# Designs tried in a protein design run: peptides against a protein of PDB entry 3C2G. Part 55

Target 1, 209 residues: chain A of PDB entry 3C2G
Amino acid sequence: IRTFDLLGLLLHDSDAIDGFVRSDGVGAITTVVQYPNNDLIRAGCKLLLQVSDAKALAKTPLENILPFLLRLIEIHPDDEVIYSGTGFLSNVVAHKQHVKDIAIRSNAIFLLHTIISKYPRLDELTDAPKRNRVCEIICNCLRTLNNFLMMWIPTPNGETKTAGPNEKQQVCKFIEIDILKKLMSCLSCEGMDTPGLLELRSTILRSFI

## One batch from the design tools (peptide; made by RFdiffusion4, then SolubleMPNN)

Design b2_p15_2_s1 (from b2_p15_2, 5 letters changed)
Fold by OpenDDE base, seed 1:
Structure b2_p15_2_s1 (fold): chain B 209 residues (1-209), chain A 15 residues (1-15)
Amino acid sequence: as target 1 above (209 residues)
Amino acid sequence: SLPRKPEVLEEPLPP
């Protein structure tokens, strides 16, 4: 715990973050969080979030790390673990096709749907800190999904990959009525990307149905 | 100094 807090304080600039990632810092965190301590897991996932925008992640082997993190998020019902883990996931897959492929093979799309589905409606949350954290988690999930969908959207400069039938089915779950009601409850939250949510819905309806 | 807040990396939807 204290070691991760100290590392977090030292990682105050992009060069220090990039240096930590180049030295297998992500692998070191994932090794330490295998210890069954919730506070250690929270601190480790928070440190992952802090380094999640590092350029060096494009050169880091994630084949063993990313499936482990996805499993960690799946089995830990802790909002801070889910927040940090989904935040890391959203950033690490951005602009990195090979990382998207690892995450998708590890059922990341279905996991994102499961996370959103398990939370209550935001209008049912009276505690503002809890409501804001749940909103941020949902935003992280939707951003991650958007980053995945981009790999299947035609761009002017190349042949796009076609989403497989399983991936299409998993993406279409985000337009079901129960999930839409949940997402609509987020539109009134401060810091919700309402345009991004509407664009994501439009993209699913146009390209995956 | 406080840790740098990570940037949010998002791929913009095509126009």
Scores: peptide ipSAE 0.527, ipTM 0.918, DockQ to the pose 0.623
Fold by OpenDDE base, seed 4:
Structure b2_p15_2_s1 (fold): chain B 209 residues (1-209), chain A 15 residues (1-15)
Amino acid sequence: as target 1 above (209 residues)
Amino acid sequence: SLPRKPEVLEEPLPP
């Protein structure tokens, strides 16, 4: 716990974060969070989130790390673990086709749907901190999905990958009326990027047209 | 000092 808090304080600039990632810091965190201690798991996932935008992640092998993190998020009913883990997932797949492919093969799309489906409606949450955290988790899931969908949208200058039949079936679950209502409820959350959420909605809907 | 908030990374929208 204290070691991850110390690392989080030291990793306040992009060069220190990038140095940590180049030294297999992500692998070190994933080794430590294998211990059955909830506080350690929370602290480790929070540290993963803090380094999730590191440029060195483009050169880091994630074949073992990413499936492990996805499994951790699946089995831990902890909002702080889910928040940090989905935040890490959304950033680590961005601009990295190989990492998207690992995540998708590891059932990430279905996991994102499962996470969103398990949370109550935001209007049922009376506690503002809890409501905001749930909104952030839903946004992390939808942003991760958007980053996946972008690889299947034709670009003027690129070969478009085609989604497989399983991926298409998993994506189709996000048009469920309860998921769409949860997305719309996030637009009313204070401090959320409303334009960004509208763009996410547009991309999700365009993937079905 | 608090750790910086990580950058939110998103794929560019197609034109």
Scores: peptide ipSAE 0.095, ipTM 0.740, DockQ to the pose 0.698
Fold by OpenDDE base, seed 5:
Structure b2_p15_2_s1 (fold): chain B 209 residues (1-209), chain A 15 residues (1-15)
Amino acid sequence: as target 1 above (209 residues)
Amino acid sequence: SLPRKPEVLEEPLPP
């Protein structure tokens, strides 16, 4: 616990963060969070989030790390772990096709749907801190999904990968009415990127149906 | 000092 807090306090600048990641810092964190200690898991996932924007992640082998983290996020009951883990996931897959491929093979798209599905509508949450945290989790999931979708959206001058039938089916689940109601409930929360959510929905409707 | 907030890495939708 204190070690991760200390590391988080040492990682104040991008160079230190990048240095930590280049030194297999993500592997070290993921090794530590394999122990069944919720405080350690929470602290470790928070540290993952703190280093999630590191450029060195593009060169980090994630084949063993990412499936483990996805499984952790799938099963862990703590919203702080889910927040940190989905935040890490969203950043780690951004602009990194090979990382997207690892995540997708590890059923990440379905997991994102599962995470959104497990939370109530935000209008049903009376506790503001809880509501805000759930909102942030949903945002992290949708941002992650958006980052995945970009690999299948035609760009001028590039061959686009075609989403497989399973991936298309999983993406289409995000337009289910219950998911849409939850997403709409996020629009009432302060600090939500409402335009981005609507754009994501429109992208799914145009490109995957 | 508090650790910096990580940047949010988001891929923009193509125009």
Scores: peptide ipSAE 0.535, ipTM 0.918, DockQ to the pose 0.645
Fold by OpenDDE base, seed 2:
Structure b2_p15_2_s1 (fold): chain B 209 residues (1-209), chain A 15 residues (1-15)
Amino acid sequence: as target 1 above (209 residues)
Amino acid sequence: SLPRKPEVLEEPLPP
């Protein structure tokens, strides 16, 4: 815990963050969070989020790290861990096809749906801090999904991969009525990118149905 | 000073 707090203070700029990641800092964190201590796991996942925008992640081997993180956010009960883990996931897959492929092979699309599905509608949450955190988790999941979908959306100058039938089916689950109700409940939260969510929904409807 | 917040990396939808 104290070590992660110290690292969080030192990682105040992009160059320091990139240097940490180049020095296998993500591997070090993931090793530490394997210890069954919730405070340590929370602090480690928060540090992962803090370094999640590092350019060096494009050159970091993630074949063991991502499946582990996905399993952690699948089973861990702490919303702070889920927030940090989904935030890391959304950033780490962004603009990195090889990282998307690892995550997708590790059932990440279905996991994102599972995470959204386990939370109630925000209107059912009376505790404002919890409601805001759940909203942020759902946003992280949808951002991650958006980043995945982009690999299957035709670009004027790019080779487009076709989504497999399983991936297509999993993507279509995000337009289920219960998911849509949860997403709509998030639109009432301050700081949510409502346009981006509506665009994501539109993209699923146009390209995957 | 507050610690640096990570950037949110999002791939924009095509127009």
Scores: peptide ipSAE 0.530, ipTM 0.917, DockQ to the pose 0.560

Design b2_p15_2_s2 (from b2_p15_2, 6 letters changed)
Fold by OpenDDE base, seed 4:
Structure b2_p15_2_s2 (fold): chain B 209 residues (1-209), chain A 15 residues (1-15)
Amino acid sequence: as target 1 above (209 residues)
Amino acid sequence: SQPRVPKVLEEPLPP
């Protein structure tokens, strides 16, 4: 725990973060969070979030790391683990096709749907800190999904990959009425990108139905 | 000093 806090304080600039990631720092964190200690898992996932925007992640082998982290998020009903993990996932897949492929093969799209499905509507949450944390988790899930969808949207100058039938089916679950009600409840929260949510829905409807 | 907040990485919709 104290070691991760110390690392978080030392990793205050982009060069130090890139240095840590190049030195297999993500692998080191994932090794440590294999111990069944909730405080250690929280601290490790928070440190992953802190380094999640590192440019060095584009050159880091994630074939063994990312499936483990997805499983960790799946089995831990802890808002702080889920927040940090979905935040890490959203950043690590951004602009990295090979990382998207690893995440998708590891059922990441279905996991994002499962996370959103397990949380109540925000209007049912009376505790403001809890409501804000749940809003942030949902935003992380939607941002991750949007980053995945971009790989299947035609660009003027690029080869577009076609989504497989399983991926299409998993994406279509995000337009279910119960999911839409939860997403709409987030629009009342400060910092929610309302245009982005509407665009995401439009993208799903146009490209996957 | 608090560690820096990581950047939010999001891919824009194509035009």
Scores: peptide ipSAE 0.526, ipTM 0.916, DockQ to the pose 0.652
Fold by OpenDDE base, seed 5:
Structure b2_p15_2_s2 (fold): chain B 209 residues (1-209), chain A 15 residues (1-15)
Amino acid sequence: as target 1 above (209 residues)
Amino acid sequence: SQPRVPKVLEEPLPP
């Protein structure tokens, strides 16, 4: 716990963060969070989030790390772990095709749907801090999905990969009415990028149906 | 001092 807090306090700038990541810092964190200690898991995932925008992640082998993290956020009940883990996931896959491929092979699209599905509508949450955290988790999931979708959207000057049948089916689950109701409930939350959510939905409808 | 807030990395829709 204190070690991760200390590491978090050392990571004040982008150079320090990149240095940590280049030194296999993500591997070190993932090793520590394998222990069945919720405080360590929470602190470790928070630290992952803190370094998630590191440029050095583009050169980090994630083949063993990312499947483990995906499994962790699948099974862990703590919203703080889910928040940090989905936040890390959203950033780590951004602009990194090889990382997207690892995540998708590890069933990340379905997992994102599962995470959104497990939470109630935000209007049913009376606790404002919890509501805001759940809102942020949903945002992280949708941002992650959006980052995945971009690899299958045709660009004017490039060959676009085609999503496989399974990936298309999993993406189409995000336009289901129950998901839409949850997304609509997010509109009542402060700080939600409502336009981004609507654009994501539009992208799915235009490109995957 | 608190750690910096990580940037949100999002890929924009192609034009």
Scores: peptide ipSAE 0.537, ipTM 0.918, DockQ to the pose 0.655
Fold by OpenDDE base, seed 1:
Structure b2_p15_2_s2 (fold): chain B 209 residues (1-209), chain A 15 residues (1-15)
Amino acid sequence: as target 1 above (209 residues)
Amino acid sequence: SQPRVPKVLEEPLPP
C-alpha cells in the first residue's frame, strides 16, 4: 500500500511514468494485486490509472496483463477499483488497435455493459461523493466503448474492420432503455461529457443497428 | 507534490 502511494507521488511527470512502464511497472503492479487484500488492490489499480497515459504502453505486451485486470474489475465490487480499472482500460486501448483486440477478446464490451447495469440511476443516489464516483465510472465505460467503436468506423484512408455479430449484439445492448435512463441521469452531473455521450449513441444507431 | 493527473485519451470521430 505505502509503496504504491510512494510510487504514485514519484510518478509526477510523463518521463517518470514512461520510465516506470518501460521497466515492466504494469507487470509488477499486476503481480502485487494478485494477493487477496482489498486495500492493496485499490492502491495498485490507482497506480495503474496514474500510468495509463504512458506512451510506453504501446510497446508493452499486454496479452497476459489485460485479461487479468478485466477479471479483477469484474469480480471486485469496490467503486475505487472499478473507477481506476475502467480509467486505465479507457486510456490503454486509446489509439492502440492491438490492445483493443486483446480487450475485446477478453469480453470487455460486455463487461462495460455489466458495470453500468449494476449501478442505480444517479438521481437515486443522495450521497454526492458516491454519485460523482458512479458518474465517473459510467464516463470511463462510455469512453472505453467509444474508443472501441472507432475501429469499425470507415476512415478516408482504407478498409475498416467489420465488427463480428457478437460484438454488434454487445454494442446494441447500450441502447436498451434501462441503460439509456442511467446515461441520461449522468447528464446532470458536473463534468459529464454530454457531447461524447450523444456521439456514442449516434454512432451505435448509425453503424450497428 | 500531488501526483500528476493522467490525460484522458479519447479517439475523435474520423473526419
Scores: peptide ipSAE 0.526, ipTM 0.916, DockQ to the pose 0.661
Fold by OpenDDE base, seed 2:
Structure b2_p15_2_s2 (fold): chain B 209 residues (1-209), chain A 15 residues (1-15)
Amino acid sequence: as target 1 above (209 residues)
Amino acid sequence: SQPRVPKVLEEPLPP
């Protein structure tokens, strides 16, 4: 715990973060979070989030790291772990097709749906800190999904992959009424990118139905 | 000093 806090205090600039990642810092964190200690897992996932925008992640082998993180998020009923992990996931897959492919093969789309499905509507949460954290988690999930969807959206100058039938089916679950109600409940939270959520919905409706 | 907040990486919709 203290080591991750210390590392977090040293990682104040992009170059230090990039240097940490180039030195297999993500692998080191994932090794540490394999221990069944909730505080350690929280601290490790928070550190992952802190380095999640590192350019060096594009050159980092993630074949073992991402499946492990996805499994950790799946089994760990901790909002702080889920927040940090989904935040890391959203950033790590951004602009990295090979990383998206690893995550998708590891059932990431279904996991994102499962995460959203497990949380109540925000209007059912009376505790403001809890409500805000759940809102942020849902945002991370949707941002991650949006980053995935972009690989299947035709670009004027590019070859686009077609989503497989399973991926298409999993994407379509995000327009189910219960999911939509949860997403709509997030729009009442301060700091939500309402336009981005509406655009995501529109993209699913236009390109995946 | 608060820890650096990581950038949010999002791929915009193509035009």
Scores: peptide ipSAE 0.529, ipTM 0.916, DockQ to the pose 0.652

Design b2_p15_2_s3 (from b2_p15_2, 6 letters changed)
Fold by OpenDDE base, seed 5:
Structure b2_p15_2_s3 (fold): chain B 209 residues (1-209), chain A 15 residues (1-15)
Amino acid sequence: as target 1 above (209 residues)
Amino acid sequence: SKPRVAKKLEEPLPP
């Protein structure tokens, strides 16, 4: 716990973050969070989120790490773990086709839908901190989905990867009225990036029109 | 400190 908090304080510098990641710091975190301690898991996932934008992650093999993290998010009903884990996922798949492919093979699209589906509508949440955290989780899920969808958008000059039939079916679930209502409820949250949420909505809708 | 929410939304490739 204190070690991850200390690392989190040291990892305000981008070079320190890249150094940590180059030293297999992500593998070290994932090894440590295999111990069934909720505080350790929270701290480890938070640290993963903090390093999730590191340039060095492009050179980090994620074949074992990413399926493990997805399973961790699936089995932990902890909003802080879910927030950090979905945040990590959204950032780590960004601009990394190989990492997207690992995530998709690991049933990430279905997991993202499951995560959004389990949360109540934000209008039912009276606690503002909790409401904001749930909104951030939904945004992380939708951002991750957006990053997957970018792979299947026709480019003027390239062979578009087509989503498989299973992936298409899983993506179609995000147009469900309940999911759209939850997304819309996030637009009313204070301190949220409303333009970014509208862009996410637009991308999701465009993938099916 | 807020986690660096690097909002890495991939921009749609320009048309």
Scores: peptide ipSAE 0.169, ipTM 0.783, DockQ to the pose 0.467
Fold by OpenDDE base, seed 1:
Structure b2_p15_2_s3 (fold): chain B 209 residues (1-209), chain A 15 residues (1-15)
Amino acid sequence: as target 1 above (209 residues)
Amino acid sequence: SKPRVAKKLEEPLPP
C-alpha cells in the first residue's frame, strides 16, 4: 500500500512513469494485486490508472496482464477497483489495435455491458460522491467501447475490419433502453466528458446503420 | 493537484 502511494507521488513526472513502465512496473503491480487484500488491490489498480497513458505501454506485452485485469474487475464489486481498471482499459486500448484485439478476445465488450448493467440509476443515488464515481465508471466503459467501435468504422481507403457476429451481438446490447438511460443520465453529471459521451452515442448509432 | 490522467478517446481519422 505505502509503496504504491509513494510510486503514485513520484508519477507526477511523465519520464518517471515511462521509466516505471519500461522496468516492467505493470507486471510488478499485477503480481502484487494477486494477494487477497482489498486495499492492496485498490492501490494497485489506482497506480495502473496513473500509468495508463505512458508511451512505454506500446512496447509492453499485455497478453497476460490485460486478461488478468479484466478478470479482476469482473470478480471485485469495488467501485474504486472498477473505476481504476476501466480507466486503465480505456487508455491502454486507445490507438493500439493489438491491445484492442487482446481485450476483445478476453470478452471485454460483454464485461463493459455487465458493469454498466449492475449499477443503479444515477437518479436513485442521493450521495453525490457515489453518483459521480458511478458516472465516471459508466463513462470509462463507454469510452472503451467507443475505442473498440473505431476499428469497424470505414477508413477513407475503404478498408474496414468487420466485427464478427459475436462482437456485433455484444455491441447491440448497448442500445438497450436501460443502458441508453444511464448514458443520458451521465450527460447531466457535472465535470463529465460530455463530448466523449455524445461521440459514443453517434458511434453506436452509426454501427447499426 | 491530482494528476489528471488524460482520458484517451479515439476519434475517427479525418478523411
Scores: peptide ipSAE 0.296, ipTM 0.834, DockQ to the pose 0.464
Fold by OpenDDE base, seed 2:
Structure b2_p15_2_s3 (fold): chain B 209 residues (1-209), chain A 15 residues (1-15)
Amino acid sequence: as target 1 above (209 residues)
Amino acid sequence: SKPRVAKKLEEPLPP
């Protein structure tokens, strides 16, 4: 715990973050979060989120790290772990086709739907901190989905990857009325990226038209 | 200072 807090204090600089990632810092965190300690897992996943935008992640092998993280957020019923893990996932797959492919093969689309489906509606949450955290998790899941959907949008040059039948079926679950209501409820939360959520809505609609 | 969780959305391809 104290080590991750110390690292979190040092990782305010982008070059320090990049240096940590180049030194296999992500692999080190994933090794540490294998211990069955909730506070350690929370601190490790928070540190993953803090380094998730590092340029060095484009050169980091994620073939073992991503499946492990996806399994961790699947089995761990902790909002802080889920928040940090889905935040890391959204950032690490952004602009990285190879990383998107690893995540998709690791059942990420279905997992994102499962996460959103398990949370209550935001109107059922009376505690403002809990409501805000749940909203942030849903936003992280939907942002990750947006980053996947970008692969299947036709480019101006007519080049497009086609989603497989399983991926298409899993994506179709995000137009369920419950999911759409949860997306719309996130637009009403203060301090959310409302433009980004509206863009995601546009991307979802374009993916089904 | 909010920690720089730069939530990178992949920019949509321009229409």
Scores: peptide ipSAE 0.096, ipTM 0.752, DockQ to the pose 0.490
Fold by OpenDDE base, seed 4:
Structure b2_p15_2_s3 (fold): chain B 209 residues (1-209), chain A 15 residues (1-15)
Amino acid sequence: as target 1 above (209 residues)
Amino acid sequence: SKPRVAKKLEEPLPP
């Protein structure tokens, strides 16, 4: 715990974050969070989130790390673990085809749907911090989905990956009215980027047309 | 403090 807090205090700039990632810092975190301690798991996942935008992640092998994190999110019903893990996932798959492929093979699309489906409606949450955290988790899931959808959009250069039949079936679950209602309810959350949420909604819906 | 984490969203390439 204290070590991850110290690392979070040392990782103030992009060069320090890239240095940590180049030194297998992500592998070190994933090794430490294998211990069955909830506070350690929370702290480790928070640190993963803090380094999730690092440029050095494009050169980091994630074949073992990413399936492990997906399994961790699946088995831990902890909002802070889910928030940090889905935030990491959304950032690490962005602009990285190889990482998207690892995540999809590891059932990430189905997991994202499962996460959104398990949370109550935001209007049923009376605690504003809890409501905002759930909204952020839903947004992390939908952003991750958006980043997956981008791989199946035709590029000007004619290279299109086609989604497999299983991926198509899993993606189709996100047009369920309950999923769309949960996305819309995030627009009422205090301190959320309402324009950014509207753009995200538009992008997701356009990917199903 | 909101963590500095830049949320990466890919945009559709213009047609």
Scores: peptide ipSAE 0.294, ipTM 0.835, DockQ to the pose 0.424

Design b2_p15_2_s4 (from b2_p15_2, 5 letters changed)
Fold by OpenDDE base, seed 2:
Structure b2_p15_2_s4 (fold): chain B 209 residues (1-209), chain A 15 residues (1-15)
Amino acid sequence: as target 1 above (209 residues)
Amino acid sequence: SEPRKPTVLEEPLPP
């Protein structure tokens, strides 16, 4: 725990973060979070989030790391782990087709839906810190989904992949009424990117239905 | 000082 806190205090700039990642820092974190210690897992996932925007992640082998993280998020009930893990996932897949492919093969789209599905509507949460954290988790999930969807959106000058039938079906689950109610409940939270959520919904409706 | 917050990486919709 203290080691991750120390590392987090050293990672104040993009170059230091990039250097850590180039030195297999993500692999080191994932090794540590394999131990069944909740505090260690929280600290490790938080550190993953802190380095999640590193440019060096584009050159980092993630074939073993991402499936492990996805499984960790799936089985771990801790909101802090889920927040950090989904935040990391959203950033790590951004602008990286090969990373998206790894995540999708590891059932990431379904997992994101599962995460959103397990949380109540925000209006049912009376505790403000809990409500805010849940809101942030849902935002991370939706941002991750949006990053996935972009690979299937036609560009004027580019070849686009077609989503498989399973992926399409899983994407369409995000427009189900229960999911939409949860998403709408997030719009009442301060700091939510309401336009981005509406755009995501529109994209699903236009391109995936 | 709190650690640097990571940049949020999001792919915008193509125009």
Scores: peptide ipSAE 0.535, ipTM 0.917, DockQ to the pose 0.663
Fold by OpenDDE base, seed 4:
Structure b2_p15_2_s4 (fold): chain B 209 residues (1-209), chain A 15 residues (1-15)
Amino acid sequence: as target 1 above (209 residues)
Amino acid sequence: SEPRKPTVLEEPLPP
């Protein structure tokens, strides 16, 4: 625990973070969080979030790491683990096609839907810290989904990948009425990307319907 | 001092 806090304090700039990632720092964290200690898992996932925007992640092999982290998020009903994990996921897949492919093969789209499905509407949460954390988690999930959807949208000068039938089915679950009600409840929260949320449905429809 | 907050990485919609 104290070691991750110390690393978090040392990783205060982009160069130090990039150096840590180039030295297999993500692999080291994932090795440590194999131990069944909730505080250690929280601290490790928080450190992953802190290094999640590192440029070196584009050159890091994630074939074994990313499926493990997705499974960790799936089995831990802990808001701090889910927040940090979905935040890491959203950043690590951004602009990295090979990482998107690993995440999708590991059922990441379905996991994002499962996470949103398990949380109540924000208007049902009276505790402000809890409400804010849930809002951030939903935002992380939607940002991750948007990053996935971009790979299937035609670009003027690029080869567009075609989504498989399973991916299409999983994406279509985000337009279910219960999910949409939860997403709409986020529009009232400060700091939410309202344009992004409004366009998400349109993007899903344009891509798959 | 707290470590820096990571940047949010989002891919823009194509024009």
Scores: peptide ipSAE 0.514, ipTM 0.913, DockQ to the pose 0.629
Fold by OpenDDE base, seed 1:
Structure b2_p15_2_s4 (fold): chain B 209 residues (1-209), chain A 15 residues (1-15)
Amino acid sequence: as target 1 above (209 residues)
Amino acid sequence: SEPRKPTVLEEPLPP
């Protein structure tokens, strides 16, 4: 725990973060969080979030790491683990097709839907810190989904991959009424990208139905 | 010093 806090404090700039990742820092964290200690897992996932924008992640083999992290997020009900893990996931898949492929093969799209589905509407949460954290988790999930969807949207410069039937079905779950109600409840939260949510919904409706 | 906040990485929707 204290070691991760110390590392997090040392990783105050992009060069230090990139150096940590190049030194297999993500692998080191994933090794440590295999121990059944919730505080250790929380601290490790927080450190993953801190390094999630490192350029060196594009050169890091994630085939064994990413499925493990997805499983960790799936089985831990801790909001801090889910927040940090989904934040890491959203950043690590951005602009990295090979990382998207690993995540999708590991059922990441369905996991994102499951995460959103388990939380109540934000208007049912009276505790402001809890409400804000849940809002941030939902945002992380939607941003991750957005990053996945971009791989199936035609670009001027080449042929796009076609989403498989299972992926299409999983993406279409995000337009269900219960999901929409939860998303609408997030619009009152500070820092929520309301335009981005509407654009994501529009993209699903136009390209995946 | 506190660690920096990581940059949010999001791919823009095509125009």
Scores: peptide ipSAE 0.536, ipTM 0.918, DockQ to the pose 0.641
Fold by OpenDDE base, seed 5:
Structure b2_p15_2_s4 (fold): chain B 209 residues (1-209), chain A 15 residues (1-15)
Amino acid sequence: as target 1 above (209 residues)
Amino acid sequence: SEPRKPTVLEEPLPP
């Protein structure tokens, strides 16, 4: 715990963060969070989030790391772990096709749907801190999904990958009425990227329906 | 001091 807090305090700038990642810092974190300690897992996932925008992640082998993190998020009901983990996931897959492929092969799309599905509508949450955290989690999930979807959108000058039938089916689940109701409930939350949510919906509709 | 807040990385829609 204190070690991750200390490491977090050392990561004040982008160069320090990038240096940490280049030194296999993500691998080190994932090794530590394999121990069944909730506080350690929270701290480790928070540190992952803090370094998630590092440019060095494009050169980091994530074949073993990312499936482990996805499994960790899947089995932990902890909002802080889910927040940090989905935040990391959203950033780590951004602009990195090889990382998207690893995540998708590791059933990330289905996991994102599962995460959104487990939370109530935000209007049913009376505790503002809890509501805000859940809102942020949903936002992280949707941002991650949007980053995936960009891979399958035709570009004027490029060969576009076609989503497999399983991926298409999983993406289509995000337009189910119950999911849409939850997304609509997010639109009333302060600080939610409403334009981004609407854009995601549009992207799903245009690409897969 | 607290660590910097990470930048949110989002891919825009192609034009």
Scores: peptide ipSAE 0.517, ipTM 0.913, DockQ to the pose 0.658; fails the geometry check

